# Peptides against a protein of PDB entry 4CIC, part 176

Target 1, 148 residues: chain A of PDB entry 4CIC
Amino acid sequence: KVSTKGHYGVQAMFDLAQHFGEGPVSLKSIAERQGLSEPYLEQLIAVLRKAGLVKSVRGAQGGYILAREPRDIKVGDIIRVLEGPIAPVESVSQDDPEHSLKFDFSVTKSVWEKVKKSIEEVLDSITLADMLKDAEEAQMAQGYMYYI
Target 2, 147 residues: chain B of PDB entry 4CIC
Amino acid sequence: KVSTKGHYGVQAMFDLAQHFGEGPVSLKSIAERQGLSEPYLEQLIAVLRKAGLVKSVRGAQGGYILAREPRDIKVGDIIRVLEGPIAPVESVSQDDPEHSLKFDFSVTKSVWEKVKKSIEEVLDSITLADMLKDAEEAQMAQGYMYY

## One batch from the design tools (peptide; made by RFdiffusion4, then SolubleMPNN)

Design b2_p25_4_s1 (from b2_p25_4, 15 letters changed)
Fold by OpenDDE base, seed 4:
Structure b2_p25_4_s1 (fold): chain B 148 residues (1-148), chain C 147 residues (1-147), chain A 25 residues (1-25)
Amino acid sequence: as target 1 above (148 residues)
Amino acid sequence: as target 2 above (147 residues)
Amino acid sequence: SSEKKREEEKKKKEKEEEEKRKKEE
């Protein structure tokens, strides 16, 4: 599963993609549009900035921008930055030593590796540019429903 | 992500598949082979039984068997029984009403739906029979490394 | 897990020490 952090991170990055080329976007404006708390968004943006996906611009019109074009940022890149490697299974907490993964049966592991690969392939096939296109198509479809 | 429950449920079902045709398997024997607690396994088996994937056999040689052939049980069926529908995103706890999923932006939702579909396709493509075959191939490969 | 973070920090320190050794050669 993608964490809440991954989900909101993709939303914040998508908001920055929608404003790409318009200059720096304030955290406040992203938070308002995406329904996020500003402090939570600040934590997300700090991680994304450290990974080189976002740039901070200083000054009176300061804020954040994408560090790369929307076509050069995959959803998989955002998820890997926020959550690390895609783990298809929740980590059995190592703290139960009696139930430690002793029988990491090679066969069950292979099933989860196939799931992992499939998730990675999907998330690496979707860019922020693809998401922008999908949003535009959805807006056009809604616009046509109001004119009919 | 697949939960710990889903993972151990697949292991328990795979153990039952390895013994398919040999008769009923005791919970104790499954727990020992799979490194599970017997009480935890009992909870898993109860859910799997209620879903009709496992049958209980009563008597002195009682225990559990697969309710269907290994080829007729997908990994996806086991996961759906234990965890429900595959959710690609962790549910934002409904308890923060201010941060509720109000902006389920159609676009981000579509990304997660693509991930969901991909996971479902993989898990529905793998049967317990496929897992048995993979185990046999792995044992043969290990046997050839010892010669 | 705190242990996984500790192992990652250990690996990072080992890599930084290895990079320092390579600069001193």
Scores: peptide ipSAE 0.000, ipTM 0.733, DockQ to the pose 0.027
Fold by OpenDDE base, seed 5:
Structure b2_p25_4_s1 (fold): chain B 148 residues (1-148), chain C 147 residues (1-147), chain A 25 residues (1-25)
Amino acid sequence: as target 1 above (148 residues)
Amino acid sequence: as target 2 above (147 residues)
Amino acid sequence: SSEKKREEEKKKKEKEEEEKRKKEE
């Protein structure tokens, strides 16, 4: 499962993609459009910036921009930066060593590895550019429904 | 992500599949083989029984059996019974209205729906019979490495 | 007082299990 952090991170990165080429976007404007708290968005952007997915622009008209073109940023890249490696099963907390998932049932592990691989393939197949295209197509479809 | 409950549920169902046709298996024996606590396994089995994936057999040699053949039980069926519908994203608790995921970005929702569909396709493509076959193949491969 | 503590512990466990379920989702 993708965490709330991963979800909001993708949402914030998508907002930056929609404004790509328009110059720096303020955190306040992203927070308002995406329905995020500004302090929470600051934490997300700090992580994304450290990973080199976002750049900070300084000055009176400062803010944030994508560090790469939307086509060069996969959803999988955003998720890996925010959440780390995709884990298909919750790690049983190391604190109960007796319930350590030591049962190397290779077969059950193989099932979860297949799930992991499938998630990775999907998330790595979707770029911010693909999301932009899907948004444009959805807007055009809505526009056509209002004109008919 | 699959919960610990889902993981152990699949493990317990796989143990029952390995003993399918041998008659009822005691919870104690499943717990011992799978490294599960008996009380935890009782809770899992109760849910699986209520969903009609497991049957209880009464008597001195009572226990549990699969309610269906291993080929007729998908991993996805087990997960849906134990965890509910596959959700690709953590549900932000309804209780924080300020952090109401206005998931109204149709596009972001579409990404997660694609992930959901992919997980469902994988889990629905794997039966307990497929897992039995994979276990047999793994045992044969280990046997060949010792010769 | 003991029943109220048991109900609070039960609610706390139920919240922790729900929060765990939400993290696993």
Scores: peptide ipSAE 0.011, ipTM 0.753, DockQ to the pose 0.023; fails the geometry check
Fold by OpenDDE base, seed 3:
Structure b2_p25_4_s1 (fold): chain B 148 residues (1-148), chain C 147 residues (1-147), chain A 25 residues (1-25)
Amino acid sequence: as target 1 above (148 residues)
Amino acid sequence: as target 2 above (147 residues)
Amino acid sequence: SSEKKREEEKKKKEKEEEEKRKKEE
C-alpha cells in the first residue's frame, strides 16, 4: 500500500508539474489547490527538495519548482523518496521478531517479490508528463461531452 | 501493501495445501510449522472457514482441511477474504475527512487504480497449486546442490 | 544594463548559498 504521505506527495508533485515553466509556485497556492494543510505540505516539500526533485526559489515571486522536467520524474521516484523501497507486505512489527522472522518461507517470499516487482514496474512506467497528458485528455473528453 | 494478516493467512493456507489429501491438520501443528501463535491462527482460520476456503473436521483426528483443491484457490482469493478489496493507497484516516476526500484528483486516482489492477493480476495468477510446484522445484534444486 | 547586473548578482548569491549548503553536509 502507498501511504497517505506518498499519495499527497504525488499530488503535490503533479501540481508543480502543471505549473512547470510558469515560474515558482507558492506552498500556499499548492495547499489550496490540492486540499492540503500548508504545514503538512512544508514537510513533504522539504523531503522532496532534499531528494533533488523540487527546487526552492527565493524572492517576491519565490516558491517551488520541479527540479527536473516532468518527463524525467517517475511516480516511482516520488514514492521511493517519500516512503523508501516499495514493500509489498507491511513490516511485521518488531515486537515478536523470533516468530515472524523464522518462516520467511521462500515460496511465500517469492509471491511478495512478484507483487513488489509488479508495483515497481507500474510506478516506474508513469512519469509526471504522462499524468499531465492524461489530465489534458480527460479535460478534452469532458469538454467534448459538454459540447454534444 | 499486504497486511501481516494477509501474509500469515497465505502462509497458513499454503501449509494446508501441503497436507491436502492427507486428512485434517490440527491448528497446533500448523502454528508450530508456520511460526504462528495458536490463538492468532484460530482467528485467521475462523475467517477463512466462514469464507468457505477451509473446512473444519470434527473427531479425534479433527482439524482443518482446504475446502477446495489447491488449484482452485488463488492467492488473491485469500487476500480478499482476509483484507477485503485490494486498496493500493492506505485509507486516509477518517479523522480529517474534509481535506482528504475533496481532491480525489481523477489523474492521481487513475495511477492508484493501475497499481491495484497490477497487484490483482499478480495475486490472481498464483494458485496454491503453483506455490506447491514452486516449493517442490526449490526442494529439488536444493537437493541437487547437495548432491 | 543595470538589469543584467542585478540578474548576475542574484545568480552569484544563489551559487554561494548552494556551496554553503554543500559544506554543511
Scores: peptide ipSAE 0.005, ipTM 0.737, DockQ to the pose 0.007
Fold by OpenDDE base, seed 2:
Structure b2_p25_4_s1 (fold): chain B 148 residues (1-148), chain C 147 residues (1-147), chain A 25 residues (1-25)
Amino acid sequence: as target 1 above (148 residues)
Amino acid sequence: as target 2 above (147 residues)
Amino acid sequence: SSEKKREEEKKKKEKEEEEKRKKEE
């Protein structure tokens, strides 16, 4: 499962992608558009900035921008920055490794590794540019429904 | 993410698959083999039984069996029974649907739906019979490394 | 198992160091 942090991080990064090339966006503006609390967004942006996905711009028109082009940022990159490696299972407390039949553990582990790989393939196949394109297509489709 | 409940549920179902056709297995024996507490396993088995994946057998050799053949039980079926529908994102409290730009929400939702579909495809492609086969192949490979 | 534990310990130390830095600012 993607955490709430991962979900909102993708939303915030997508908002920055929509404004890419327009200059710095204020945290306030992102928070208002994405329905996020400004303090929570500040924590997300701090992590994303440290990872080099977001850049802070200082000055009168200060704010945040994507540090890379939308095509060069995968959804998988955002999730890995915010959550770390994709873990398909919640950390089962490895308390008693002695009594788990090592064999059953290995087969079950293989199932979860297949799930992990599948999630990684999907998230690494989607860029912020792909999301922008999907957004444009959805807007055009809505516009056509009003003209029919 | 699969919960701890989902993980242990798949382990317990796999244990029952390994003993399929040998008769009823006691919860104690499953708990010992899988490193589970017996009370926790009882809760898992109760849910799996109610969903018709496991059957209880009464008597002196009483216990639990798979209600279907291992080939007819997908990992996805076990997870759906224990956790419900596969949700790729933790439930963001849908508190204020009004202020989310409906549009940004729709695109982000599409990403998570793609993840969901991919997880479902994987989990629905793996049966308990496939897991048994993988286990046998792994045992044979270990046996050959010792000779 | 050992590598994952080492990465978790490394992340825990980085988080503790970041919390310490936030208390000193």
Scores: peptide ipSAE 0.000, ipTM 0.749, DockQ to the pose 0.031

Design b2_p25_4_s3 (from b2_p25_4, 12 letters changed)
Fold by OpenDDE base, seed 3:
Structure b2_p25_4_s3 (fold): chain B 148 residues (1-148), chain C 147 residues (1-147), chain A 25 residues (1-25)
Amino acid sequence: as target 1 above (148 residues)
Amino acid sequence: as target 2 above (147 residues)
Amino acid sequence: SSVKELEEKLKKEKEEEEELKKLEE
């Protein structure tokens, strides 16, 4: 599962992608558009900045920008920065190694590894540029529905 | 993410699959083999039984069996029974529908829907019979390393 | 209010995870 942190992180990054090339965006404006609290967004942005996905711009029009082009940022990159490695199962404390038939554990583990791989493949296949394109296509489709 | 409940549920179901055709298995024996507490397993089994994945057998050799053949039980079925629909994102309280640009929300939602679909496809592609086969293959491979 | 609710939810989830860990010990 992607945490709320991951979810909002993707939203914030997508907002920055939509404004890519327009200059720095204020945290306030991102928060307003994405329905996030500004303090929460500050925490997210701090992590994303530290990871080199976002840059802070200083000045009168200070704010944040993507550190890379939208095509160079995968959703998987955002999630890994915010949440770490994708864990398909909550950390079952492997604390009792003694009594679990090592074999049964291995097969069950393989199921979760397949799930993990599948999630990673999906998230790594989607860039912020892909999301922008999907947004544009959806907007065009809505526009066409209003003209019919 | 699959919860601990889902994880242990799959383990318990897999244990029952390994003993399929041998008759009813006691909760105690499943608990011991799978490293589960018996009380926790009782709760899991109760849910699985209610969903019709497990049957209780009464008698001197009472216990539980799979309600269906291992080939007819997908991992996805077990997870859906224990956890409900696969949710790739924690329930972000959609409480403030007003200020989210409906559009940005839709694109982000589509990402999670793709993740959901991918998880479902994986979990629905794996049966308990597939897991049994994988276990047998792994055991054979270990056996060959010891010769 | 929404941030506090989210923090409380995260706190509850952590507490539930810790309780589950204690039951496994």
Scores: peptide ipSAE 0.018, ipTM 0.776, DockQ to the pose 0.027
Fold by OpenDDE base, seed 5:
Structure b2_p25_4_s3 (fold): chain B 148 residues (1-148), chain C 147 residues (1-147), chain A 25 residues (1-25)
Amino acid sequence: as target 1 above (148 residues)
Amino acid sequence: as target 2 above (147 residues)
Amino acid sequence: SSVKELEEKLKKEKEEEEELKKLEE
C-alpha cells in the first residue's frame, strides 16, 4: 500500500506538474487546490526538495517548481523518495531467523518479491507527463459530454 | 503493502499446503514451523476457517487442513480474506470532496487503480500449488549444489 | 512480546496517521 504521505506527495507533485513552465507556485495555492494543510505540504515539499524533485524559488513571486520536466519524474520516483523502497509486506521483524525453516521463508519471500516488482513496474511506467495527458483527456471527455 | 496478518496468513496456509493429504496438523506444529505465536495463529486460522479456506478436524489427531486443494487457493484469496480488498493506498479519508478538484482526484485515483490491478493479477496468478512447486524446485536445486 | 510490539507499532502508526489527519484538518 502507498501511505497517505505517498498519495499526497503524488498530488502535490502533480499540481506542480500542471503549473510547470508557469513559474513558481506558492505552498498555499498547492494546499488549497489539493485539499492539503499548508504545514503538511511544507514537510512533503521539504523531502521532495531534498531529493531534488522540487526547487524553491525566492522573491516576491516565490514558491516551488518541479526540478525536472514532468516526463522525467516517475510516480515511482516520488513514492521511493517519500516512503523509501517499495516494501510489499509491512516489516515483519525478521528477527526470529531460528525457527522458520529457511526454505518456507524463501518461497513466501519470492511471492512478495513478485508483488514488489509488479508495483515497481507500474509506478515506474507512469510519469507526471502521463498524468497530465490523462488529465487533459478526461477534461476533453467531460467537455464533450456537456456539449451533447 | 501486505500486512503482517496477510504475510503470516500466507505462511500458515503454505504450511497447510505442504501437509495436504497427510491429515490434520496442529496449530502448535504450524506455529513452530512458521515461527508464529500459537495465539496469533489461532486468530488467523479462525478467519481462514470462517472464509472456508481451512477446515478443523476433531479427535486425538485433531487440527486443521486446507478446505480445498492447493491448486484451488490463490495467494490473492488468502490476502482478500485476511485484509479485505486490495487497497493500493491507505484509506485517505475521501471525506473532503469539497476542496480537491474532482479532476486531480480522478487522475491520482487512476494511478492507484493500476497499482491495485497489478497487485491483484500477481496475487491471483500464484496458487499454493505454485508455491509448493517452487519449494520443491528450490530444494532440488540446493540438493544438486551439494553434490 | 513480538505480537505486543507489533500491536504497539500498529497502534503508533495509527496514532501517527490520526495525528497527521488532525494536522490536515
Scores: peptide ipSAE 0.016, ipTM 0.779, DockQ to the pose 0.033
Fold by OpenDDE base, seed 4:
Structure b2_p25_4_s3 (fold): chain B 148 residues (1-148), chain C 147 residues (1-147), chain A 25 residues (1-25)
Amino acid sequence: as target 1 above (148 residues)
Amino acid sequence: as target 2 above (147 residues)
Amino acid sequence: SSVKELEEKLKKEKEEEEELKKLEE
């Protein structure tokens, strides 16, 4: 499962994508729009900044911007930065060395690897630009429903 | 993520598939082969039995068997029984109704729904029979490496 | 011992999840 951290990280990055080209966005503004706590968002943004997905801008109009264009940031990139490698199974402590020596040709391991690959393919197929497009299409559809 | 419960549940079901047609298997025997604690396995098997994936056999040679043929049990069926619906995101408390109305929530939700669908498709494409076949092929490949 | 370790891991994961939820409150 994607953690709450991964989920909120994608939301925060999507908010920054919506404001891409408009200049730096304050953490407070992102937090208010996305319904996140500001302290939690600070932690997320710090990780994303260290990974080079976000840039900090200093000054009176300071804040954060995407470090790359929305089309150059995949959802998978965000998740990998926040959560590490996509693991389909919670870490069953492989550390029981007695089980490690059994050539666990774990047919079960191969199942989870297939799941992992499938998740990675989906998340790497979706960019922030794709999300922006989907948002625009949905706004247009809602606008048409209010005019009917 | 699939929980440890889901993971071990698939292992236990796979062990029962390997012994399908040989009669009932004891929980102790499954636990020993799969490296599971017997009490934990009892809990897993109880859930799987209630869902109709496993049958209990009584008597001196009592134990458990698959309730269906290995080809008729998908990995997805096992996971759904043990964990419920596949949720790609941990339950962010959807209970804040004010956030539910925001358009942004819908776009992120669609991403996770795509992930969910992809996981379901993979897990529903793999049966216990497919796993048995993969195990046989790997044993053969290992046998050929030793000769 | 292994069940206790699994229960302790599950408990730690729940505690971490609850701590994260408390930071969201």
Scores: peptide ipSAE 0.018, ipTM 0.773, DockQ to the pose 0.041
Fold by OpenDDE base, seed 2:
Order: structure tokens, then sequence, then C-alpha cells
Structure b2_p25_4_s3 (fold): chain B 148 residues (1-148), chain C 147 residues (1-147), chain A 25 residues (1-25)
């Protein structure tokens, strides 16, 4: 599962992608468009900035921009920055040291590794540019439905 | 993410699959083999039983068995029973009713739907029989490393 | 209010996870 943090992080990054090339956007404007609290968004943006996915621009038209082109940012990159490594299972505290020596060749572990790999493949196959394209296609489809 | 409940549920179901055809196994024996607390396992088994994945057998050799053959139980079936529908994102309480009317054609939603579909495809492609086979192959590989 | 409810839910989930961890110890 992607946490709320990951979800909103992707949403915020997508908002920045939609405004890519238009200059810096304020956190306030992102928060308003995406229905996020500004303080929460500030925390997300701080993490994304530290990871080098977002840049802060200072000045009267200050705000944030994507640090890379939308095509160079995968959804998987955003999730890994916000959530860390994709874990398909919540960390069962394997801290029972005595059972640690049983070859936890848990066939169950192999199942979760397959799930992890599948999630990674999907998220690494989707860029912010792909999301922009999908949004444009969706808008066109809606526009056509109103004209019919 | 699969919860601990889902994880341990798959583990317990796999233990039952390893003993399929040998008769009923006690919760105690499953708990001991899988490193689970017996009370926790009792809760898991209750859910799995209610969903018809496990059967309770009464008597002196009482316990639990798989309700179906291992080949007829997908990992996805177990997860859906224990966790409900595979949700790729933790339920953001979308209960903000006012934003409900914006065409939440959230391109983000489509991303999560793709992730969901991928997880479902993987989990529905793996049966308990596949897991048994993988365990046998792993045991053979270990046996060959010791000789 | 909604953020507080989300924080409370997250706190409750974390407490439940910690309680589950304590039951597994």
Amino acid sequence: as target 1 above (148 residues)
Amino acid sequence: as target 2 above (147 residues)
Amino acid sequence: SSVKELEEKLKKEKEEEEELKKLEE
C-alpha cells in the first residue's frame, strides 16, 4: 500500500508537472488545487526538495518547480523518496531472534517479493509526463462528451 | 501493502497446504511451526473459516483443514478474505463530500488502479499449490548445498 | 478538524500496531 504521504506527494508532484515551464508555483496554489493543507504540503515538499525532485525558487514570484523534466521523474521515484523502498508487507517485527535462524525461506517471502517487483515495475513505468498525457486525453474525452 | 494479518494468514494457509491430505491439524501445531501466537491464529482461522477457505474438524483428532485443494486457493483469495479488496493506497478518508463532485479523474487514481490491477494479477497467479512447489524446489536446493 | 481526525487515526493505527507488536513479544 502507498501511504497518504505517498499519494499526496504524487498529487503535488503532478500539480508541479502541470505547471512545468510556467515558472515557480506557490505552495498555497498547489494546496488549493489539490485540496491539501498548506502545512502538510510544506512537509512533503521539504522531503521532495531534499531528494532533488523539487527546487525552491526565491523572489517575488517565488515557489517551487520540478527539478527535472516530467519525463525524467517516475512515480516510483516519488514513492521511494517519500516512503522508502516499496515494502509489499508491513514490517512484521522479525525481532524474534530465536526463529531468525530458521531459514525464513518463507515461500511467503517469495510471494511478497513478486508483489514488490510487480509494484516497482508499474510505478517505474509511469512518468509524470505519462500522467500529463493521460490528463490531456481525459480532458479531450470529456470535451467530446459535452459536444455530443 | 499487505498487513501483518494478511501475511500471517497466507503463512497459516500455506501450513495447512503442506499438511493437506494428512488430516486435521491443530491450531497449536500451526502456531508452533509458523511462530504465531495461538490466540492470534485463532482469530485468523475464524475469518478464513467464515469465508470457506478453511474447515474445522471436530473430534479427538480435531483441527483445521483447507476447504479446497491447494491449487484452487489463490493467494489473492486469501488476501481478499483477510484484508478486503486490494487497496493500493491507504484509504485517504475521501469523506470530504465537497470535493466528491470534482471529477476525481485524478490521474493519480488511474495510477493507483494500475498498481491495484498489477497486485491482483500477481496474487491471483499464485496458488497454494505453486507455493508448495516452490518450497519443494527450495528444499531440494538446500539439500544439494549440504552434500 | 479533519487534519486532527487524520492525525488521531494515524495515532490510533500506530497504537494498534504497537499493541499488536507487544502481543507478538
Scores: peptide ipSAE 0.015, ipTM 0.772, DockQ to the pose 0.027

